# Peptides against a protein of PDB entry 3PUK: the designs that were tried, part 206

Target 1, 227 residues: chain A of PDB entry 3PUK
Amino acid sequence: ERGLKSVVWRKIKTAVFDDCRKEGEWKIMLLDEFTTKLLSSCCKMTDLLEEGITVIENIYKNREPVRQMKALYFISPTPKSVDCFLRDFGSKSEKKYKAAYIYFTDFCPDSLFNKIKASCSKSIRRCKEINISFIPQESQVYTLDVPDAFYYCYSPDPSNASRKEVVMEAMAEQIVTVCATLDENPGVRYKSKPLDNASKLAQLVEKKLEDYYKIDEKGLIKGKTQS

## One batch from the design tools (peptide; made by RFdiffusion4, then SolubleMPNN)

Design b2_p26_5_s1 (from b2_p26_5, 9 letters changed)
Fold by OpenDDE base, seed 3:
Parts: C-alpha cells; structure tokens; sequence
Structure b2_p26_5_s1 (fold): chain B 227 residues (1-227), chain A 26 residues (1-26)
C-alpha cells in the first residue's frame, strides 16, 4: 500500500502549490537533492503540470535566466541550497526569474533566514517552512535523510559519541515531521539493545513531539495513539 | 506593488511564528 505517499503529496499540494497558486500563472520549480527525491517518491510530472509547474530545475546546476517567469523554490534550509537561491536573486546579481516563492522542508536557521531577508526580500512573494523531512516508501514506511546515520549510531568508537548524538537529534526531528504530516502522536515502542540507542531515540522523539504540539495551530497537545 | 506589500506581511507573520517557537522552546 502507498498510503503515506498520498498523504505526503496531499500535504505538499496544500502547503505549497495551493498556497502560491495564481490563475493562469505558470512557474518554474527549483529543487535540491532532498526535494527531488521527495517529489519523485510521491508524484509524477503530470501531477506537477496540473499544479502549474512548467518545468523543474535542479537548483545546484547552472541555469539560463527566464526573467518573465516566477520561480517556486522547494528546497531544504541548507547553506548550499540557500546560496544557490541567493545567486539567483541576490542584490548584487541579475535576477534569473521575475520573483520567488520559497518553501523550506524544515525550520530555517536564523543565520540563513536573516541572510535571505537582508539580500532578497523584495524579490520574495512567499516564504514558508512546511516541515517535511522524510521520504515516503510504503503505507507506513519512510526513509530518514540523515547522512552517515548507520555509521555513527553503531560505532563502538567513543570519539564518535558527540556525532552520534547529533545524528540521533536529526533522526528524532525527522520522525516528528512524519507525525506532523500524519497528524498523529504515536506511542513509541522499541526493543532495548546493549547500546540502548532505541531508548535514547525514543526519548528524543517524545520530547520533540511534545514541543511540536505545544506550538501547533490548535495550541493543544494530542494524546498518545497506538502505533 | 500590491504583491510586495503582501510579501511584507507574510514575512512579518513568519517572523512572529519563529519568535513564538523560540519562546516556547526556551
């Protein structure tokens, strides 16, 4: 079953495409490595055409200007992706497109946010954080986008302890985005292992879930559900 | 011009949301 894929697509459609839709307007969409994988996992090019996307481009690649068209940036809030955006719209460079709509897959760090605001604010028509940081595989299966997660989590080397913690934090954050997308607050279940990584991760997830629902639109913390 | 004004309002809302998150998580 592909239930999670449909949920993710519906989330993107509502949060991104419906949000920036204008009658009769076509946009160029810019993707990075993560969002390319994300969209490929849950939609087809025909779906994007129906949402007013004429062409998709890789933000990291050299692109010719299309100054008469607006651009939709669906990207991760990383220095690499943001730098590419700034090259397209920076105050010191010729703009590649007419205007920009920016949708980040996660919370944008203050450093990057302030950099964008200071440099490109006049060219940006929308800027939102939509909180989708996972790749759907099956109905209830997803892939985390955490580089070297396996290496650090299972490393017996004490020198990797700090890096392991950072990786677990990132994994926990992405799991929370799954819960947010599904509108669920799951009760976490795990089997303990000698390294107790599962327990540590579960604790991080629970903490982050609590934090997330404290600041949701409803201002309410949902009860734990069976999952 | 109208779209620019709307963009400014959007930025303001986003900033307010970000600040709210910081306060709750502090």
Amino acid sequence: as target 1 above (227 residues)
Amino acid sequence: EEEEKEAEEEWKKLEELREKRKKVLA
Scores: peptide ipSAE 0.346, ipTM 0.844, DockQ to the pose 0.706
Fold by OpenDDE base, seed 5:
Structure b2_p26_5_s1 (fold): chain B 227 residues (1-227), chain A 26 residues (1-26)
Amino acid sequence: as target 1 above (227 residues)
Amino acid sequence: EEEEKEAEEEWKKLEELREKRKKVLA
């Protein structure tokens, strides 16, 4: 398969499934709203079965315990998803699953990380941040998952300035994950719009790209590509 | 006991990685 979808799938396969794969072992996979959309965009159920996933469950739903099986959590590092995870493993006596493998789609904030550590660290066999926070739609088109992005970015109300900044920060982070997934450090280009939003976003992306590549697992600072 | 040890080692590695990231970004 060609295009962004295949690249995304390959990254998930390598970073998540290959990382926690044990021969002959089946896992239950827990997804949130974002990762459900993500996987639906780049793979089929048959692909997941081949990777040792027996069933997919929604992390937000009340689920029956399967105490003999390990669970693979592929979730966003949000308070909502983390809280649902903590409900599954927060009680020592009533864990829903045998153990957990956690893969976050982005960097997990210290507040959430510490909360997990304090509550259920002994139940976690893997915890990684894989840095994929976008939905591939077409061969080279992706969608950012930022709630109310349009509303806040184009709001004339100055009272929304703080929220606009948060939205732009989130968008910038997700764009960086696209670049990271494609293994590209593009020179940021933007069109001047009546609003300085595009310029501000471009600056945020550039800054975050620099930060990301400084800490890249390969320790390689990649030069700017003329994408 | 082996499973708990594995979990502890995983957390240790993760914490070390996170600390390294903080140092690079500082």
Scores: peptide ipSAE 0.338, ipTM 0.840, DockQ to the pose 0.537
Fold by OpenDDE base, seed 4:
Structure b2_p26_5_s1 (fold): chain B 227 residues (1-227), chain A 26 residues (1-26)
Amino acid sequence: as target 1 above (227 residues)
Amino acid sequence: EEEEKEAEEEWKKLEELREKRKKVLA
């Protein structure tokens, strides 16, 4: 049994499935690219069935309406995923499902949040932002969903400096979600490299960890833990 | 009606949380 996978599953179960669970109710679950990978990494279809999910659909694909069933959207707060959601519920006459439960894997930008609120509020039964933006691989190993991270972090081209910063920020955010999931505020360790990327990333992580725990759901500032 | 009320409460809670976050990070 892989500890991190179990922790992630437990987090999803608590934050998503238990939150919207109704006795005798089955839901269609909509996933995007990230959440497909996430769930695939930490659960089986049988687990989802036990949580009241009858079928999983890709949010990016055209789907037939199932108007009698509620939909559980477990998606990243991206324009693409949000736009797909809006297409499902944006018009009163073209609702694909009975209602929506939306769970974002991260904080939804104001622009997207406001867009959802303005257009689909009547169709939404739940809307929550959870904090899981990493893929568990092993008991203590995770992967980051940051496209082109390697390319920009190790690019010698100064023109990529701005892109590198964006990538570093994204990586730092995802690392913080690991800590949040594990309920730990670890001391960050790193080894310096020629480009000092590790040091910069460590600083970003430390800063973001501090920010996260200042505003955590419990309203508690946690001390540093050993990890 | 109960589900709509719950949804409204969740939206309110979410908005409050988002605002709190903005204040702390500002």
Scores: peptide ipSAE 0.341, ipTM 0.839, DockQ to the pose 0.738
Fold by OpenDDE base, seed 2:
Structure b2_p26_5_s1 (fold): chain B 227 residues (1-227), chain A 26 residues (1-26)
Amino acid sequence: as target 1 above (227 residues)
Amino acid sequence: EEEEKEAEEEWKKLEELREKRKKVLA
């Protein structure tokens, strides 16, 4: 069985690198915290070089302009990452790069999307949402990028209930990205515990999976897969 | 110029997809 890392890399290669590939063209790739971890988990620098990436830069850092090169932004759709992008292209100042290709790891909120459109649309050659919001570790093991998930999900403090819901929502979304990446519609299984977090999460996942497949770009209706 | 046209088309496609998603999820 093909390892999750390989599947994720294949997805990124197809959805990102192949999508923006131009013969003989090298790009600078901008990563944020999540995508740095993601790529580190499933590829090597040599792999990125083969895909036409000359250098990797951290989007959060101050960078010198390289105006003759196009930039590939592989980033999460967060205010922080988007703001950094906007600083590169959205100001009255000269843009840092020749043009931008933007690939979001998840659905970009309308607020951020509209902000980008209004400020930087002319500089953007591609803007896509590729729906990969997890970190592969083992063949079928992955981690979720949800800050403080453990704290809120297992907090006995009722005051954290609202935050717990937000965290569960985020986890559910990321689990759906795994399923989408693997092209699976799993029959969600869980073991209930006293706090029943697993049940709630499972319900959220199921709902989101249903929603995902209703609008799947391939128009495929899949039955539940045992996973 | 060709790249700009391509960019415009890409934006259009993305917007259409996003709108479709909104309708399905509403």
Scores: peptide ipSAE 0.342, ipTM 0.840, DockQ to the pose 0.739; fails the geometry check

Design b2_p26_5_s2 (from b2_p26_5, 9 letters changed)
Fold by OpenDDE base, seed 2:
Order: sequence, then C-alpha cells, then structure tokens
Structure b2_p26_5_s2 (fold): chain B 227 residues (1-227), chain A 26 residues (1-26)
Amino acid sequence: as target 1 above (227 residues)
Amino acid sequence: EEEEKKAEEEWKKLLELREKRKKVEE
C-alpha cells in the first residue's frame, strides 16, 4: 500500500509542478505557513529542485525582487496570504517577480478571488484550486488545518455555536480533500459522543463528497468504498 | 499583448469552473 505522503506528493507534482512546468525555466516558489508544513511532510528540497524550483521563500517575509524570474505561489486562500501576494504585484514598478502562477490549497472565497482579479489579473499566468488541506503524518494518518477546531467543537458555551458550525464545515471540507486525494468515496462511519459532533460532521462529509464527485472533471460518480 | 490574452483566457476558464461549482452546491 502506498503511503499517504507519497500520494500527496504525487498530487502536488501533477496538479502544481507539471501544470506550470516549462522546459529550462526555473521558478521561485512562495509558501505560507500551511504549505511549508505540507511540503516538508512529503518531499525534500532535492525533489523541489528536480521540479524546477530554485528557491523557496516565505510569502510573509520581506523579499528582494527577482524580476527576471516567475514565481510559483503555493498558498492557502486566506486574507493574509492573498494580501502578501497582492503586495508583490501591486504596481508595475514594484513587482517582485516577472509573473505569477497561483495554486490554492483550497477553494478561494469570492471576496478574495475578486480582489485578486481586480488588482493583479494581468500578472497571473495560472490560477488553480487544488484541494489539499491536510498534512500527512503516517500512511493513513493526517492532521487537519483548522484553527481552534478542538476548542470550538468541544466548547460547552452556546456563544460559540456559530463558530462551531464554521469549524465543522472546514473540517468536513478537508476530509473530502483527503478522500479526493486517495481517490476514495467512503461510506461514512463514526462513533458519536454526547455532543453529536461526529454525526454532524459525517452528514457534512457525505454532502460534500456528493457535491465533489458531481462536479468532478471526469464526470464520474464513484460508488461507496470501504474505509 | 499575447500574454495578456492568455491571462484573460485563463481567468475566463477559472470563472466558468467556479460558476459550475456554485450551481452544484445550490
């Protein structure tokens, strides 16, 4: 059985590196907090060099312009990461790089998407959403990137109900990305605790899985698998 | 000019994809 790390790497290689690859061209890759962890978990620097990445930079840091090179942004669709990107291409005179390839780890909200389109559309060669929102730990173990998930899911405070729903939605979406990465459509199984979080999450996952496969580019609805 | 045209096509494609996704989620 192929480990989750190798599957994730294969997904990134196909969806990101192969998608923007040009012969003889080197790119600078910009990462945020999540994608730094993601790549660190499933590849080595030597692997990135083989994919045409010369330098990795942190998107949050001040960086020196390299105007002759194109930049590959592999980032999460967050206001923070998007704002950093926009700063890199805000004006013609202040462009950090020649052009940008943007790959989001998840669906980009309309607000952020529209902001990018309005400000930097001419500098962007590619913009894709690749749906990888988890960190592989072991062959079948992964970590979800949902801030304060534990706190909100298990909070007895009713004031957190709205936030809990948002967190549950985010978790469900990330679980779907795992399933998509593994090419699985599992029958959802869970053990419910008194807070019924597992039941609610299961329902959300089922709904999102259905939606995902309906809109799959292949147009195929996969049957339920054991998982 | 050619690069701008390519960029426009890319955005058009992406927008269409996003619209399709929204329709399925509704």
Scores: peptide ipSAE 0.268, ipTM 0.813, DockQ to the pose 0.665
Fold by OpenDDE base, seed 5:
Structure b2_p26_5_s2 (fold): chain B 227 residues (1-227), chain A 26 residues (1-26)
Amino acid sequence: as target 1 above (227 residues)
Amino acid sequence: EEEEKKAEEEWKKLLELREKRKKVEE
């Protein structure tokens, strides 16, 4: 299947499942709100079974320990998801699973990373940050996971200026993630809006794209792709 | 002990990667 959904699935398969795959080994997969939506948008349960996932659990829910099985955490790097992970492995005597493989959908902040390191380092067999912080809807359509984006971006209240900036930064980061997933460095085009939010967002995206491709392990400075 | 050693190696690699990333961002 051609489209953004297939690209996203291929990325997850390569970056997550192929990375931790062991022959004959089954894992429990823990998902949060975002990754539940993400996987639901680009794969079927049968696909996950083929990748060695026996069951899917919600990280936010109380779960019974399965101490003989390893757990695959595919989660966003948020305080809520990280706290739930820490509850699973924070105590040596009360580990819910045998070991953890952690794949974050985005860069994990140092504060959260250090917290995990200090508490659960011995239980973690793999920890990677993958860049997939969007939901594919259609072949060329994606949804950004930015809470209250509409409200803050279009709020006339000056008191929301700081929040608006945070939202725009988050949106820009997610757009860059889409570009990275598609392996494209697009020329940013936007339509001017009355509040000039599109222009500001475009500038943020351009800046972040430049930063991303400079850091890209492939060292490929890709020229601007005509979109 | 072997499993713990593997975990330590994983963290070492991850830390190195994060440090390299920080240097590029500066």
Scores: peptide ipSAE 0.256, ipTM 0.810, DockQ to the pose 0.551
Fold by OpenDDE base, seed 1:
Structure b2_p26_5_s2 (fold): chain B 227 residues (1-227), chain A 26 residues (1-26)
Amino acid sequence: as target 1 above (227 residues)
Amino acid sequence: EEEEKKAEEEWKKLLELREKRKKVEE
């Protein structure tokens, strides 16, 4: 089996590039901080060129309009990234690109989704939520994009209890995206710790896995895979 | 007009998928 990097690349290729690909058409790709790291971890610029990407732009930077080209937005569903997108397409007179293909790395919150719909729906040719919210490092190693996870999860301060739960939920969600990317529904194993963080996280992961596989991309329920 | 129609169809599909997801999460 190929390493995690190869699996992630294959997922991105099929879910993003193949989905919006048109023969002979080049696109500008817009990346945010997370997706820049993600693509850098699993592909080369030459790979992107092969997929019809002519240039990569940082969504946070000021960019000159290229009105004759379509843009592929591969971004996280964050207020910052969405706001940058909205600046590109929020006004008919100020559209930076011909049209947009948007691929979110995770589920887009209703607040952000509704904001996009209300302002620039006509400019969007594709909008998909693909569950890839982790950075592959090695075949079995990945990094979660959860800020301050260590601090809140291991803080002995009871005032952080609510924040700890939010962080654990986010971590669990991202772990599920790893499983989805690997097309696996694994059993969860853990060792109990004094703070019971491992147990709580395991329970969250298990619950979220169940929910996810109730309605997968094919509308099928997958059984548990052997560990 | 054709492109706008396609965009509308895309949004319709996306909305349906989101609604299905919400039902599962409930």
Scores: peptide ipSAE 0.279, ipTM 0.820, DockQ to the pose 0.680
Fold by OpenDDE base, seed 3:
Structure b2_p26_5_s2 (fold): chain B 227 residues (1-227), chain A 26 residues (1-26)
Amino acid sequence: as target 1 above (227 residues)
Amino acid sequence: EEEEKKAEEEWKKLLELREKRKKVEE
C-alpha cells in the first residue's frame, strides 16, 4: 500500500516537477479538487518544498496576483479547471502570474485545448498531459471531508493559523466519528510532520476520544484499544 | 521575445504529441 503511494509520487515527481524544475526558481502551484486529493494522498508539504513549490493554491478560489512568480498548474482537464486557468491568464493586463506551466492529469479535449491555445498560448511555458487518474489508497485509510485541509494545514503563512486550527478541529471531530462508528478507542499514533500538524491533530483527537469514550453505549467505562 | 519563442516551441511539441496520441487511440 505504501508502495503504491510511493509509485504515484515518483510518477508525479518525474513527470511534473522534474520536467519544469529550474535551479533557484520557486513556483506557486495551483491545484484543483482531484489533484489536491491526489497529492495529499502521496506526499507532504516538505516534499513539495523540495520540488521548488513555495505555496499551493486552490485554482477555484479567487487569488491575489503574484506577478513576479511563475505558476505550476497541476489540474484535471475539466471545463471548470480550465476556465479558472483562463481567468488567471486570459487578460494581458490582468495576468496573475508571470507564466504558466500546465500539467493535465489526463488527455485534454480538443475543445478545451483550443480554447487555451487561442487565449493564453503566449503565457504557457510548458503544457503536458500525464496519465494519473486514480488516487492511491491504503487499507483502513479514511478520507475525511474537510475542505481546504491540505491548503491550510501546510500553509506557511502565519495569517492562516486560525484557519488551520479550525480545520484541525473539524478533522479531529471526523476522526472521532469514524472511531465511534467502528467502536474503537485507539491509542493515537502519529508521525512527526512539518509544522507539528500531526502532533496537534493527535492531541485534539486524543482529547476528544477521551471525552467520548469515558462511558460506552451501555454506560460503562470503556478502555483504550490498541491500534 | 525569447520566452515567446520558447512558448511557440512548446506548443509545437505539444501538438505533435497530441497527434501521436490520437493516432494510437484510433
Scores: peptide ipSAE 0.275, ipTM 0.821, DockQ to the pose 0.067

Design b2_p26_5_s3 (from b2_p26_5, 10 letters changed)
Fold by OpenDDE base, seed 3:
Structure b2_p26_5_s3 (fold): chain B 227 residues (1-227), chain A 26 residues (1-26)
Amino acid sequence: as target 1 above (227 residues)
Amino acid sequence: DEEEKKAEKEWKELEELRKKRKEVEK
């Protein structure tokens, strides 16, 4: 069922969060493409909050400085991610955060490692390489291609409400597409999630499924299927 | 200062670990 996800989460919790945990301290967490998918697959925002993460940010995006807070970088050791990190700390006068804790999902090449060491070593409080290069998946689970879904769905900033709705709409559309492809009209079930995201998404999916399956491909009324 | 000292220690440890790994991979 969720055994692999639990194992992966436990690994991340131990190797990353417990490693840099400081009582009473909150951090901003920076994620890249891979780690966004990874965390999305095995944890919830509430889990991250419990680990002392106040907000998550995409490392590739231009971000406003939060100079009073330390940043936790959980990223892949790629030139792109490393370059983004270097932009955050490469200039002494323009550090985006107070300090950095960096955890790579794989072994960092010497070229990148040396580049970091030479440029930003004084800003780094932790630098570790963990070995997790896969995303846990369950049977009967589909990964949706909705950019920034993880960030907006779990954003504590009310200003992102509109963006969250757009993301949920896109997710709902894709779910309906999957159902249509599989010729299923499921009774939508969901587990409660923070910020009622699951409930909202479920409502959107139900509405769209009802619209889609009013008439089947043969022009007949189609009933719901239990799932 | 304490955090910086710890960081320096960790850098050394990481470098040693990386060195060992590289030796094993060769």
Scores: peptide ipSAE 0.308, ipTM 0.829, DockQ to the pose 0.152
Fold by OpenDDE base, seed 2:
Structure b2_p26_5_s3 (fold): chain B 227 residues (1-227), chain A 26 residues (1-26)
Amino acid sequence: as target 1 above (227 residues)
Amino acid sequence: DEEEKKAEKEWKELEELRKKRKEVEK
């Protein structure tokens, strides 16, 4: 069985690189902190070269314009990453690149989506949400990208209740992306701890899984599988 | 520009998908 790393790479290859690939065309790829870690976990630079990427750049850094080349933005839908993108295409005369292909690792909030549409839509050739919000470690091991998750989930302070809910929601969403990547609809199993975090998370995951498969682009409702 | 026209169509499709997702989440 191929590990989670290979599955993630196949997903990125199909959803991102194959989607925007043109024969004989090289692109500059822009990454943020999360996608840098993601790609580093599942591919090599040689793999990216084979996919038509000439160089990778950090979206947060100041970069020299390469106006004759198109840019592939593989980034998280965060205000920071989006703002950096907008700076690259803010004015016609100051465009860093010829055009942009944008692939978000998760669902982009309406506020950010609308901001992009209003400001840079003419420079964008692609904009997709591919739902990969985790870092693969081993065959079935992954790391969630939820800041301060441990702190809020295990906080005894009632004042953190609202923040805890947001964190739990984010965790549940990322778990669903793992399931989607593996093409699985698992029956959720959990062992309750004193704070009932596992039970709450399980309920959120179940709900999100149901929603995901109901609106799946392929219109497929999959039965529960063992995971 | 043919590429721009294609991009506009894709934007509309994405917006529709996003709308459908929101409807299911409600």
Scores: peptide ipSAE 0.324, ipTM 0.836, DockQ to the pose 0.814; fails the geometry check
Fold by OpenDDE base, seed 5:
Structure b2_p26_5_s3 (fold): chain B 227 residues (1-227), chain A 26 residues (1-26)
Amino acid sequence: as target 1 above (227 residues)
Amino acid sequence: DEEEKKAEKEWKELEELRKKRKEVEK
């Protein structure tokens, strides 16, 4: 299938499943709210079985220990998801799983990263940040995971200015993630919208794209592509 | 433990990557 869904799946397969794959080894996969939606949008359970996943568990739910199996955490770098992970491995005597492979859907904040390192470093066999913080809807359509984006971006209340900035930053980051997933460095184009939000977002995207491609996995600065 | 050694190496690599990212963001 040609489209954003197939690209997303290919990215996940390469960055997550191929990265931690061991022949004959089955893993339990832990998902949060975002990654549940993400995987549901671009793959089937049969696909996950082929990748060596025996069961999928919700990280937020109470789960019985399976101490003989390794766990694959595909989660967002949020306090809630990280806290749930820490509960699984925070105590040496009460580890729910044999070991952990952690793949974050976005950059993990230093505070959370340091907390994980300090508490569970010995239990972690892999920790990577993969940039995939969007949900593919159609071949060329994606949904950003930014809570209350519309409300804050279009709020006339000056008291929401700080919140608006946070939302805009999050949106810009996710757009860059889409570009990274598609391996494109597009020239940013926008139409004027109320309150000049489109212009502000475009500026943020351009800045973040520049930063990303300076440090991309290939170490290549890609020229702007036509979009 | 070979797996632990590998894990330690990967942590170092990740930290280096994160450091580089911070440097570019400045």
Scores: peptide ipSAE 0.311, ipTM 0.829, DockQ to the pose 0.830
Fold by OpenDDE base, seed 1:
Structure b2_p26_5_s3 (fold): chain B 227 residues (1-227), chain A 26 residues (1-26)
Amino acid sequence: as target 1 above (227 residues)
Amino acid sequence: DEEEKKAEKEWKELEELRKKRKEVEK
């Protein structure tokens, strides 16, 4: 199957599961709100079992320690998710799991990254940033995880201008992650609207695509693909 | 232990990667 769901799953399998897989080892996987939706959209529980995941847990919920097992954190780089992780490993005496493998769905801000490093770096066996911050719905349809995007982008209130820009940047970042997942650097086309949102978003996407393909996730220079 | 040593290497690698990324974004 060549649909977006299959592509996303393949990327997750390669970037996350294959990366931390040990023969005969089972892991507990911790998910947040976004990654729960993401995995639900592109795989089944049986698929996760095949990848060595015994159980999935919600990172936001109170969980009993399973100190003999390693944990795979597949989470978004948000303060909420990071704080939950830190509660699991912030104290040596209160470690919930044996060790952690962390895979972020996007670039982790320095503030959060430094906080993790300072508090529990010894408990972490892997920490990677993978660019998957969208939900595949159909072969050509996906949902962006940008709160209040509709409200701010289409608000006629000038007081929302700064917030609109932030939202558009976030949307552009997520669109770039789609392109990265598909391993494409396409040209951008748009139609002008009265609010010029489409044009602005297109420009942001183009700029961010250009920046992204200067250096890939592995620190290698990547060329443009033909449209 | 060996796993901790590996983790330290990976942290260093990640930090370098992050630095490179920032340089490109400038």
Scores: peptide ipSAE 0.318, ipTM 0.832, DockQ to the pose 0.837; fails the geometry check

